# Ledger of designs, part 56: peptides against a protein of PDB entry 6D0Y

Target 1, 225 residues: chain A of PDB entry 6D0Y
Amino acid sequence: ETEDHLESLICKVGEKSACSLESNLEGLAGVLEADLPNYKSKILRLLCTVARLLPEKLTIYTTLVGLLNARNYNFGGEFVEAMIRQLKESLKANNYNEAVYLVRFLSDLVNCHVIAAPSMVAMFENFVSVTQEEDVPQVRRDWYVYAFLSSLPWVGKELYEKKDAEMDRIFANTESYLKRRQKTHVPMLQVWTADKPHPQEEYLDCLWAQIQKLKKDRWQERHIL

## One batch from the design tools (peptide; made by RFdiffusion4, then SolubleMPNN)

Design b2_p14_7_s3 (from b2_p14_7, 5 letters changed)
Fold by OpenDDE base, seed 2:
Structure b2_p14_7_s3 (fold): chain B 225 residues (1-225), chain A 14 residues (1-14)
Amino acid sequence: as target 1 above (225 residues)
Amino acid sequence: SLEEWRKKWLEEIK
């Protein structure tokens, strides 16, 4: 495969095809695996790029990475490292939108057995610990909480199954922060449709309520996000 | 669905 062809294949996976998505993913994983000796760096960059630029295909690409990781474990590690570097860069640049998608992507990689659950828990612990830093603006503290909570639809089940005590601690710290933070009136960020209407709330409080409900529902979603 | 397929796949690699 040529480098340009790889870009096309990676970018277009999940689009309408004569073959099933599953077949295409397996096929692409095989192609990428075969081309790693020659195009590892390019493939890493491409996957990182589509991960951050095509959030609508999050589960497609996490699955692809999962398949590839199963074939080449070292590559999986390198990919995660690249994603972490990108996350750090996004945070440094205050590119919160990109950063949150990266966190969600990493979260779903736990489900794909690319990232270990304890590692993700540690990341979330670090995120929530920012809320305890006094020299950090609230907007940044809020973002870390948002990044944590908004990622739980993808990984909450797995993390609670394996690290329930640690997750409970993170939840407790999150709840404590939400109670003491300054409240602002912002539009609701609803990920799930409620069966019954409820009044508009501050976005983090609303998200917190949604996540708590999701947790009570054993992390079962009615639709795939 | 992709999710269902992925679940099956994940079971195979566990």
Scores: peptide ipSAE 0.229, ipTM 0.838, DockQ to the pose 0.034
Fold by OpenDDE base, seed 4:
Structure b2_p14_7_s3 (fold): chain B 225 residues (1-225), chain A 14 residues (1-14)
Amino acid sequence: as target 1 above (225 residues)
Amino acid sequence: SLEEWRKKWLEEIK
């Protein structure tokens, strides 16, 4: 396969086809595996790019990486390393929207057995530990908490099945931070409906409440967060 | 669904 063709195959996976998505993913994984000896770097870059730029295909590409990892464990590791580097670069560039999506992507890789649950727990421990650091702007502390919480819809179930005690500790630390953090005071806005009025809630508090509910429901989502 | 399929092949590689 040519480099251009590989790009096309990777970018177009999941689009309408005569074959099933599952068949296409398996087929693409086979093609990519066969081309790794010649195009490993290109494939790595392409996968990192689509993982970053095509959030609508998150599950498709995490699955693809999972398939590739099962075929070539070393490549899976290299991909994760590349993604971590990209995450660090995004943070340095203050591209927090990209960064949070990368964290979500990595989170779903746990479900694909690309990243071990303990490793993801360690990452989240590191994130939440930022809240305990001195001389760190609250905006950064808030982002790490946001990145952690907003990723749990993808990986919370898996992490609690395997590392419930550690996760509970992270949750306790998160809750403690949320209680003590400074909240921006703005004029209260309320949404009024015929059945139930509700006040506007600060975004992290709102997210926390949603995640607590999700946890209580054993990580079975009824609503898209 | 993709999710269901993924669960199946994940069991195969364990």
Scores: peptide ipSAE 0.239, ipTM 0.844, DockQ to the pose 0.034
Fold by OpenDDE base, seed 3:
Structure b2_p14_7_s3 (fold): chain B 225 residues (1-225), chain A 14 residues (1-14)
Amino acid sequence: as target 1 above (225 residues)
Amino acid sequence: SLEEWRKKWLEEIK
């Protein structure tokens, strides 16, 4: 395969085809594996790009990476390292939307056996630890909490199955932070219910409540967050 | 579905 052809194959996976998605993913994984000796860097860059720019195909590409990792363990490690570097670059550039998609992608890679659960727990511990830093603006602290909480729909089940004690500690620290942070109230943001109108909760408080409910439901999602 | 298929091949990797 040529470099340009690889780009096309990677970008178009999951689109309408005569073959099943599963067959296409397995086929593409085989093609990419065969071309790693010649195009490893390009494939790494392409996969990082689709990870951050195509969130609608997140589970497709994490599955692809999972398949590749199963075929070439070293590549899987290099890909994760590249993703971490990209995440750091995104954060330094204040590209928080890109960064959160990368975190979610990494989260789902745990489900694909590319990233070990303890490693993801460590990352989330690092994120939540930012809330304990005094010289960091709240907007930045809030983002790390957001990145953590908003990724749990993808990986919360796996992490609690493997590292429940550590996750409980992270949750406790998160709850503590949410209680002490400054909240913004917008009176116009309210929901009308059958019994009475109520103000819409601050976005992190709302997300926290949703994640708590998800946790209570044993991470079985009943609605799109 | 993709989810069902993924669960299957993940089990094979274990």
Scores: peptide ipSAE 0.233, ipTM 0.842, DockQ to the pose 0.035
Fold by OpenDDE base, seed 1:
Structure b2_p14_7_s3 (fold): chain B 225 residues (1-225), chain A 14 residues (1-14)
Amino acid sequence: as target 1 above (225 residues)
Amino acid sequence: SLEEWRKKWLEEIK
């Protein structure tokens, strides 16, 4: 395969085809594996690019990386390293939307056996530990909590199955922070009942409640967060 | 589904 053709194949995977998605993914994984000796750097860059720019295909590309990792473990490691570098770059550039998506992508890579559960737990521990730092703005602390909580729909089940004690500690620290943080209520976000108006729950509190419900439901999602 | 298929092949490589 030429470099241009590889780009086309990677970008178009998951589109309508005469073959099943599963067959296409296996086929593409085989093609990419065969071309790694000649185009490793290019393939690495392409996968990082589509992982970053095509959020609608998150599970497709995490699966593809999982297939490649199973065939070439070294490449899987290099991909993860590249993604971590991208995450750091997005944070430095204040691109928080890209950053949170990258965290979700990495989270789903745990399900694909590309990232070990303990490594993801360690990352989340680092995120939540920011809430304990003294000279960090609340908006920054809130983002790390948001990144953690909003990624749990993808990886919470796996992490609790393997690291329940550590996850409980992270949850306890998160809950403690949410109770202590300053909350802002805007009048236009109030929910009105027939009898009395009440403020709409703050977004992190709302997300926390949703995640608690998800945890209670054994991480079986019944509604879109 | 893709999720079900993924679970299947992941079990095979364990």
Scores: peptide ipSAE 0.235, ipTM 0.840, DockQ to the pose 0.034

Design b2_p14_7_s4 (from b2_p14_7, 6 letters changed)
Fold by OpenDDE base, seed 3:
Structure b2_p14_7_s4 (fold): chain B 225 residues (1-225), chain A 14 residues (1-14)
Amino acid sequence: as target 1 above (225 residues)
Amino acid sequence: SLKEWRKKWLEEIK
């Protein structure tokens, strides 16, 4: 396979086909595995690109990476390292939307046995630890909390099954931060219910409540967050 | 579903 062909194959996986998605993923994994000796760097870059630019295909590409990692046990680590580098670059460039998609992608890689649960817990510990830094603007602290909480729909179940004590500590620290941070209230943002109108909660408080509910429901999602 | 299929092949790897 040529580099251009690999790009096409990777970008188009999951699109309408005569074959099942599962068959296509297995086939593509085989093609990419065979081409790793010649195009490893390109494949890594392509997968990083689709991870950050095609969030609608997140589970497709995490599955693909999982398949590749299963076939080539070194690939997963190299890919994760590349993703972490990209995450750091995105943060330095203040590209927070890209960064959060990368975090969610990494989160789902835990479910694909590419990233160990303890490693993801450590990452989230690092994120939440930013809230304890005094010289960091709240907007940045808020983002790390957002990145953590918004990734839990993908990985919360696995992390609590493996590292419940550590996760509880992270949750406690997060709750503490949310209680002490400055909140912005917009009176026009309110929901009208049958009993009475109520103001819409601040976005992180709302997300926190949703995640708490998800946790209470044993991470069985009943709605799209 | 993809998630169900993924669970199956993960079990096969173990």
Scores: peptide ipSAE 0.279, ipTM 0.853, DockQ to the pose 0.035
Fold by OpenDDE base, seed 2:
Structure b2_p14_7_s4 (fold): chain B 225 residues (1-225), chain A 14 residues (1-14)
Amino acid sequence: as target 1 above (225 residues)
Amino acid sequence: SLKEWRKKWLEEIK
């Protein structure tokens, strides 16, 4: 395979095909595996790129990485390292949207056995610990909380199954921060549903409530957050 | 779904 062809294959996976998605993923994994000796760096870069640019295909690409990791030694680790580097770069550039997608991607990699649950917990511990730093702007502190909470739909179940005590601590710290953080006063808007009206909340408080509900529902997703 | 397939796949490699 040529580099250009690999790019096309990686970018187009999950699109309409005569074959099933599963078949296409397995096929692509095989192709990429065979080409790793010659194009590992390029493949890593391409996967990192599509991970950050095509968030709608998050689960497709995490699955692909999982397949590759199962087939090729050290691939998962190298990919994660690349993703972490990209995450750091995104944060340095204040590209929070890209950064959060990367965190979500890494989160779902736990489900693909590419990242160990304890490692992800440690990352989230580090994120939430930023809330305790006084020399950090609140917008940045808020982002770390947002990144943590917004990733839980993908990995909360796994993390609580394996590291419940640590997760509870992170939740407690998060809750504490949310209670003490400065909030912008906005006129109350009400959202009406067919069955129950409710007021519009501040975005982090709203997200917190959603995640608490998800947790209570044993992380059974009923909708995409 | 992909998630269901992935779950099965993961069980196979455990």
Scores: peptide ipSAE 0.284, ipTM 0.854, DockQ to the pose 0.034
Fold by OpenDDE base, seed 1:
Structure b2_p14_7_s4 (fold): chain B 225 residues (1-225), chain A 14 residues (1-14)
Amino acid sequence: as target 1 above (225 residues)
Amino acid sequence: SLKEWRKKWLEEIK
């Protein structure tokens, strides 16, 4: 395969085809594996790029990386390193939307056995530990909590199955922070029921409640394919 | 679904 053809194959995977998505993924994994000796750097860059720019195909590309990693190649580790570098770059560039997506992508890689559950737990521990730092703006602390909580729909089940005690500690620290943090109320449209409006909930408090419910529902998420 | 398929092949490689 030429470099241009590889780019086309990687970018177009998941599009309408006569074959099943699963078949296409297996086929592409085979092609990429065969070309790694000659085009490893290019393939690495391409996968990093599509992972960053095509959020609608998150599970497709995490699966693809998982397939490649399962074929007895160390490509998964190099890919993760590249993604971590991208995460750091996005944070430096104040691109928080890209950063949070990268965290979600890495989270789903745990489900593909590319990243070990303990490593992801350690990353989340590091995120939540920012809430305990003294001279950090609350907006920064809030973002790390948001990145953690918003990634749990993808990886919460796996992490609690393998590291329940550690996750409970992270949750306790998160809850403690949410109770202590300053809350700002921005005017929003209120929904009224009967004679009283629904109580307005701050976005992190709302997310926390959603995650608590998800945990109670054994991490069953109907919106994640 | 892709999720179910992924779960299946991950179990096969264990």
Scores: peptide ipSAE 0.283, ipTM 0.854, DockQ to the pose 0.034
Fold by OpenDDE base, seed 4:
Structure b2_p14_7_s4 (fold): chain B 225 residues (1-225), chain A 14 residues (1-14)
Amino acid sequence: as target 1 above (225 residues)
Amino acid sequence: SLKEWRKKWLEEIK
């Protein structure tokens, strides 16, 4: 396969086809596996690019990486390393929207057995530890908490099944931070419905409440967060 | 769904 063709195949996976998505993913994984000896670097770059630029296909590409990793190749590790580098670059560039999506992507890779649960727990421990750092802007602390919490819809179930004690500790630290952080005071806005009034809530507090509910529901989602 | 399918093949490789 040519580099251009590989790009086309990777970018177009998941589009309407005569074959099932599963069949297409298996087929693409086979093609990419065969081309890794010659195009590993290109494939890595392409996958990092689509992971960054096509958030609507998150599950498709995490699955693809999972399929590749399952074929007895160290590709998964190299891909994760590339993604971590990209995450660091995004943070340096203050591209926090991209950064949070990358964290979510990495989180879903746990479900694909590309990243071990303990490794993801360690990452989240590192994130939440930022809240304990001195001389750090609150906006930075808040982002790491946001990145952690907003990724749990993808990986919370898996992490609590395997590392419940460690996760509880992270949650306790998160809760402690949320209670002591400074909150911006704005005029109270309320959304009134026929059912009940909904007061405006600070975004991290709102997210925390949603995640607590999700946890209580054993990580079974009833709605899109 | 894709997620269900993924869950199945993950079990196969264990």
Scores: peptide ipSAE 0.279, ipTM 0.853, DockQ to the pose 0.034

Design b2_p14_8_s1 (from b2_p14_8, 4 letters changed)
Fold by OpenDDE base, seed 3:
Structure b2_p14_8_s1 (fold): chain B 225 residues (1-225), chain A 14 residues (1-14)
Amino acid sequence: as target 1 above (225 residues)
Amino acid sequence: PWLPQPPPPFVIPP
């Protein structure tokens, strides 16, 4: 395969096809594996790029990486390392929206057997531990809690199946923090009805409630978070 | 305004 053709194949996977998505992904994984000896660096860069820039295809590309990891474990490891490096760079550059998305991407890689559940738990423990830091702005504490909670729709089920005790501890610490943090409500976002004013819930409290419900529902989503 | 800073370096084993 030529480099241009590889780029086209990777970027267009998941689009309209006569074949199933699963079949297309298996086929593409085979093509990429065969071309690794000649185009390893290019393929790695392409996968990292589409993982970052095409959030609508998150599950497609995590699955593709999972299939490729099964064929070439070393390449899978290199990909994860590259994504972790990108996460760190995004944080350093204050690209927090990208950083949150990358955490979600990494979370879904657990489901694809690319990242071990204990490793993801350790990451989330690290995130929630930020709530215990002294002399830092609350926005820092809030962001890491948000990054943790907003990633659970992708990985909460797997983590509770494998590491329930550790997850319960993280949840307890999160709940404790949410109870004691300062809360901000934006009056202009509140909905007022003549007889029933509806106060706007604080965004992290709202997210926490959603995650608690998701957990109660055994991580089966009934709505888009 | 102040923005969150990166956490301490970490490594996620595959």
Scores: peptide ipSAE 0.035, ipTM 0.726, DockQ to the pose 0.063; fails the geometry check
Fold by OpenDDE base, seed 1:
Structure b2_p14_8_s1 (fold): chain B 225 residues (1-225), chain A 14 residues (1-14)
Amino acid sequence: as target 1 above (225 residues)
Amino acid sequence: PWLPQPPPPFVIPP
């Protein structure tokens, strides 16, 4: 395959085809594997780029990487390392939307057997440990809690199946932080009913409640978070 | 201004 053709194949995977998505992904994984000796760096860059720029295809590209990792284990590792570097760069650039998305992408890579569950647990432990830092803005603490909680829809089931005790500890630490953090109360942001008025829930409290419900429902979503 | 730097790195198996 030519370099330009590889770009086209990677960018267009998952689009309308006469074949199944699974078949197309297997085929593409085979093509990419064959071209790694000549185009490894280019393929790596392309996969990182589409992962970042096409969030609507998250599961397509995590699956593709999973298939490619099964064929070439070393490449899978290099891809993960590249994505971690991108996460660090996004944080340094204050691109927090991209950063949180990258955490979700990495989370789904656990489901695709690219990242081990213990490694993801370690990442989340590191995130939640930020809540214990002194002399830092609350926005920093809040963001890492948000990054953790907002990623659990993609990986919570797998992590609790394999590391339930560790996850429970992370949850306990998170809950403790959420209880003691400062909250912004906006009286204008209230939902009023005929029976009872209630203030709009703070965004992290709301997310926490949603995740607790998701956990209770064995990580099966019944509504859009 | 303050930047929220990433937490300490962790080891991801290859």
Scores: peptide ipSAE 0.036, ipTM 0.725, DockQ to the pose 0.038; fails the geometry check
Fold by OpenDDE base, seed 2:
Structure b2_p14_8_s1 (fold): chain B 225 residues (1-225), chain A 14 residues (1-14)
Amino acid sequence: as target 1 above (225 residues)
Amino acid sequence: PWLPQPPPPFVIPP
């Protein structure tokens, strides 16, 4: 395969085809695996690029990486390392939207059996531990809690199945932080129904409530968060 | 499955 052709294949995966998505992904994984001896670096770069630039295809590319990892474990590891490096770079560059997306991407890689559950738990433990840091702005603490909570729709089920005790600890720490953090004092916007007011919630409190509901529902998502 | 080390938390400016 030519480099240009590989780029085309990687970028276009998941588009309309006569074959199923699963079949296309399996086929592409096979093609990419075969070309790794000659084009590993190029393929790695391409996958990292599309993973970052095409967030609408998150599950497509995590699945693809999962398939590749199953075929070539070393490549899967290199990909994860590259994505972790990108996460670090995003954080250093204050690209927090990209950073949180990358955390979600990594989270979904757990479902694809690329990242082990304990590793993701450790990452989230590190994130939530930021809430205990002294002499740091609340926005830092809030962001890491947000990064954790907002990623749970992708990985909460798997983590609780495998590391329930550790996850409960993280949740307890998160809840404790959310109770003690300073909330913004803005005029309360309320949506009124005939019999019940719906007050506007602070974004982390709202997210926490959503995640608690998701957890209660055994991580079966019924609505898009 | 891969066992990457979690990235250290970076300082997020306000």
Scores: peptide ipSAE 0.042, ipTM 0.727, DockQ to the pose 0.028; fails the geometry check
Fold by OpenDDE base, seed 5:
Structure b2_p14_8_s1 (fold): chain B 225 residues (1-225), chain A 14 residues (1-14)
Amino acid sequence: as target 1 above (225 residues)
Amino acid sequence: PWLPQPPPPFVIPP
């Protein structure tokens, strides 16, 4: 395949097809594997780009990388290294929205058997350890807690299945921090039911409550329409 | 305004 064609294939995966998405992804993984000898750098760059810029296709591209990793383990490793480097660069550049998304993407790569569960646990341990840093702004501590908690919908199930004791420790540390931190409340748009609005909570407290509920529900999300 | 900085270097084995 030409470079332009590879770009088209990667960008258009998941669009309308007569075949299943899984079949298309398997096929694309095969095409990409075959072209790695000639276009490894280009393919790596393309995958990193779409992983960052097309969040609506997160699961599609994590799955694709998972399939490709199964075929070529070395390339999978290079991809993960590239994504970690990008995460560090995003943080250095103060692109925190991108950074959070990258953490989520890496989290879902655990489900795709690209990143080992212990490695992801170690990352989250590192994030939550920021809450113990001295003489740093709370916004730093809050961000890493947010990055951790907001990623758990994608990987919490797998991590608790594999590393429940370690995850419980991280949760305990997180809870302890959330109880100690300064809290501020901002007016928000509310859905009014009956004669009372839903209670408003600080964003991290709200997220924590949601994650605890998700954990209690064995990481199965309830679809709310 | 101060913004978060990256944590210490961390390597994630695939």
Scores: peptide ipSAE 0.037, ipTM 0.733, DockQ to the pose 0.062

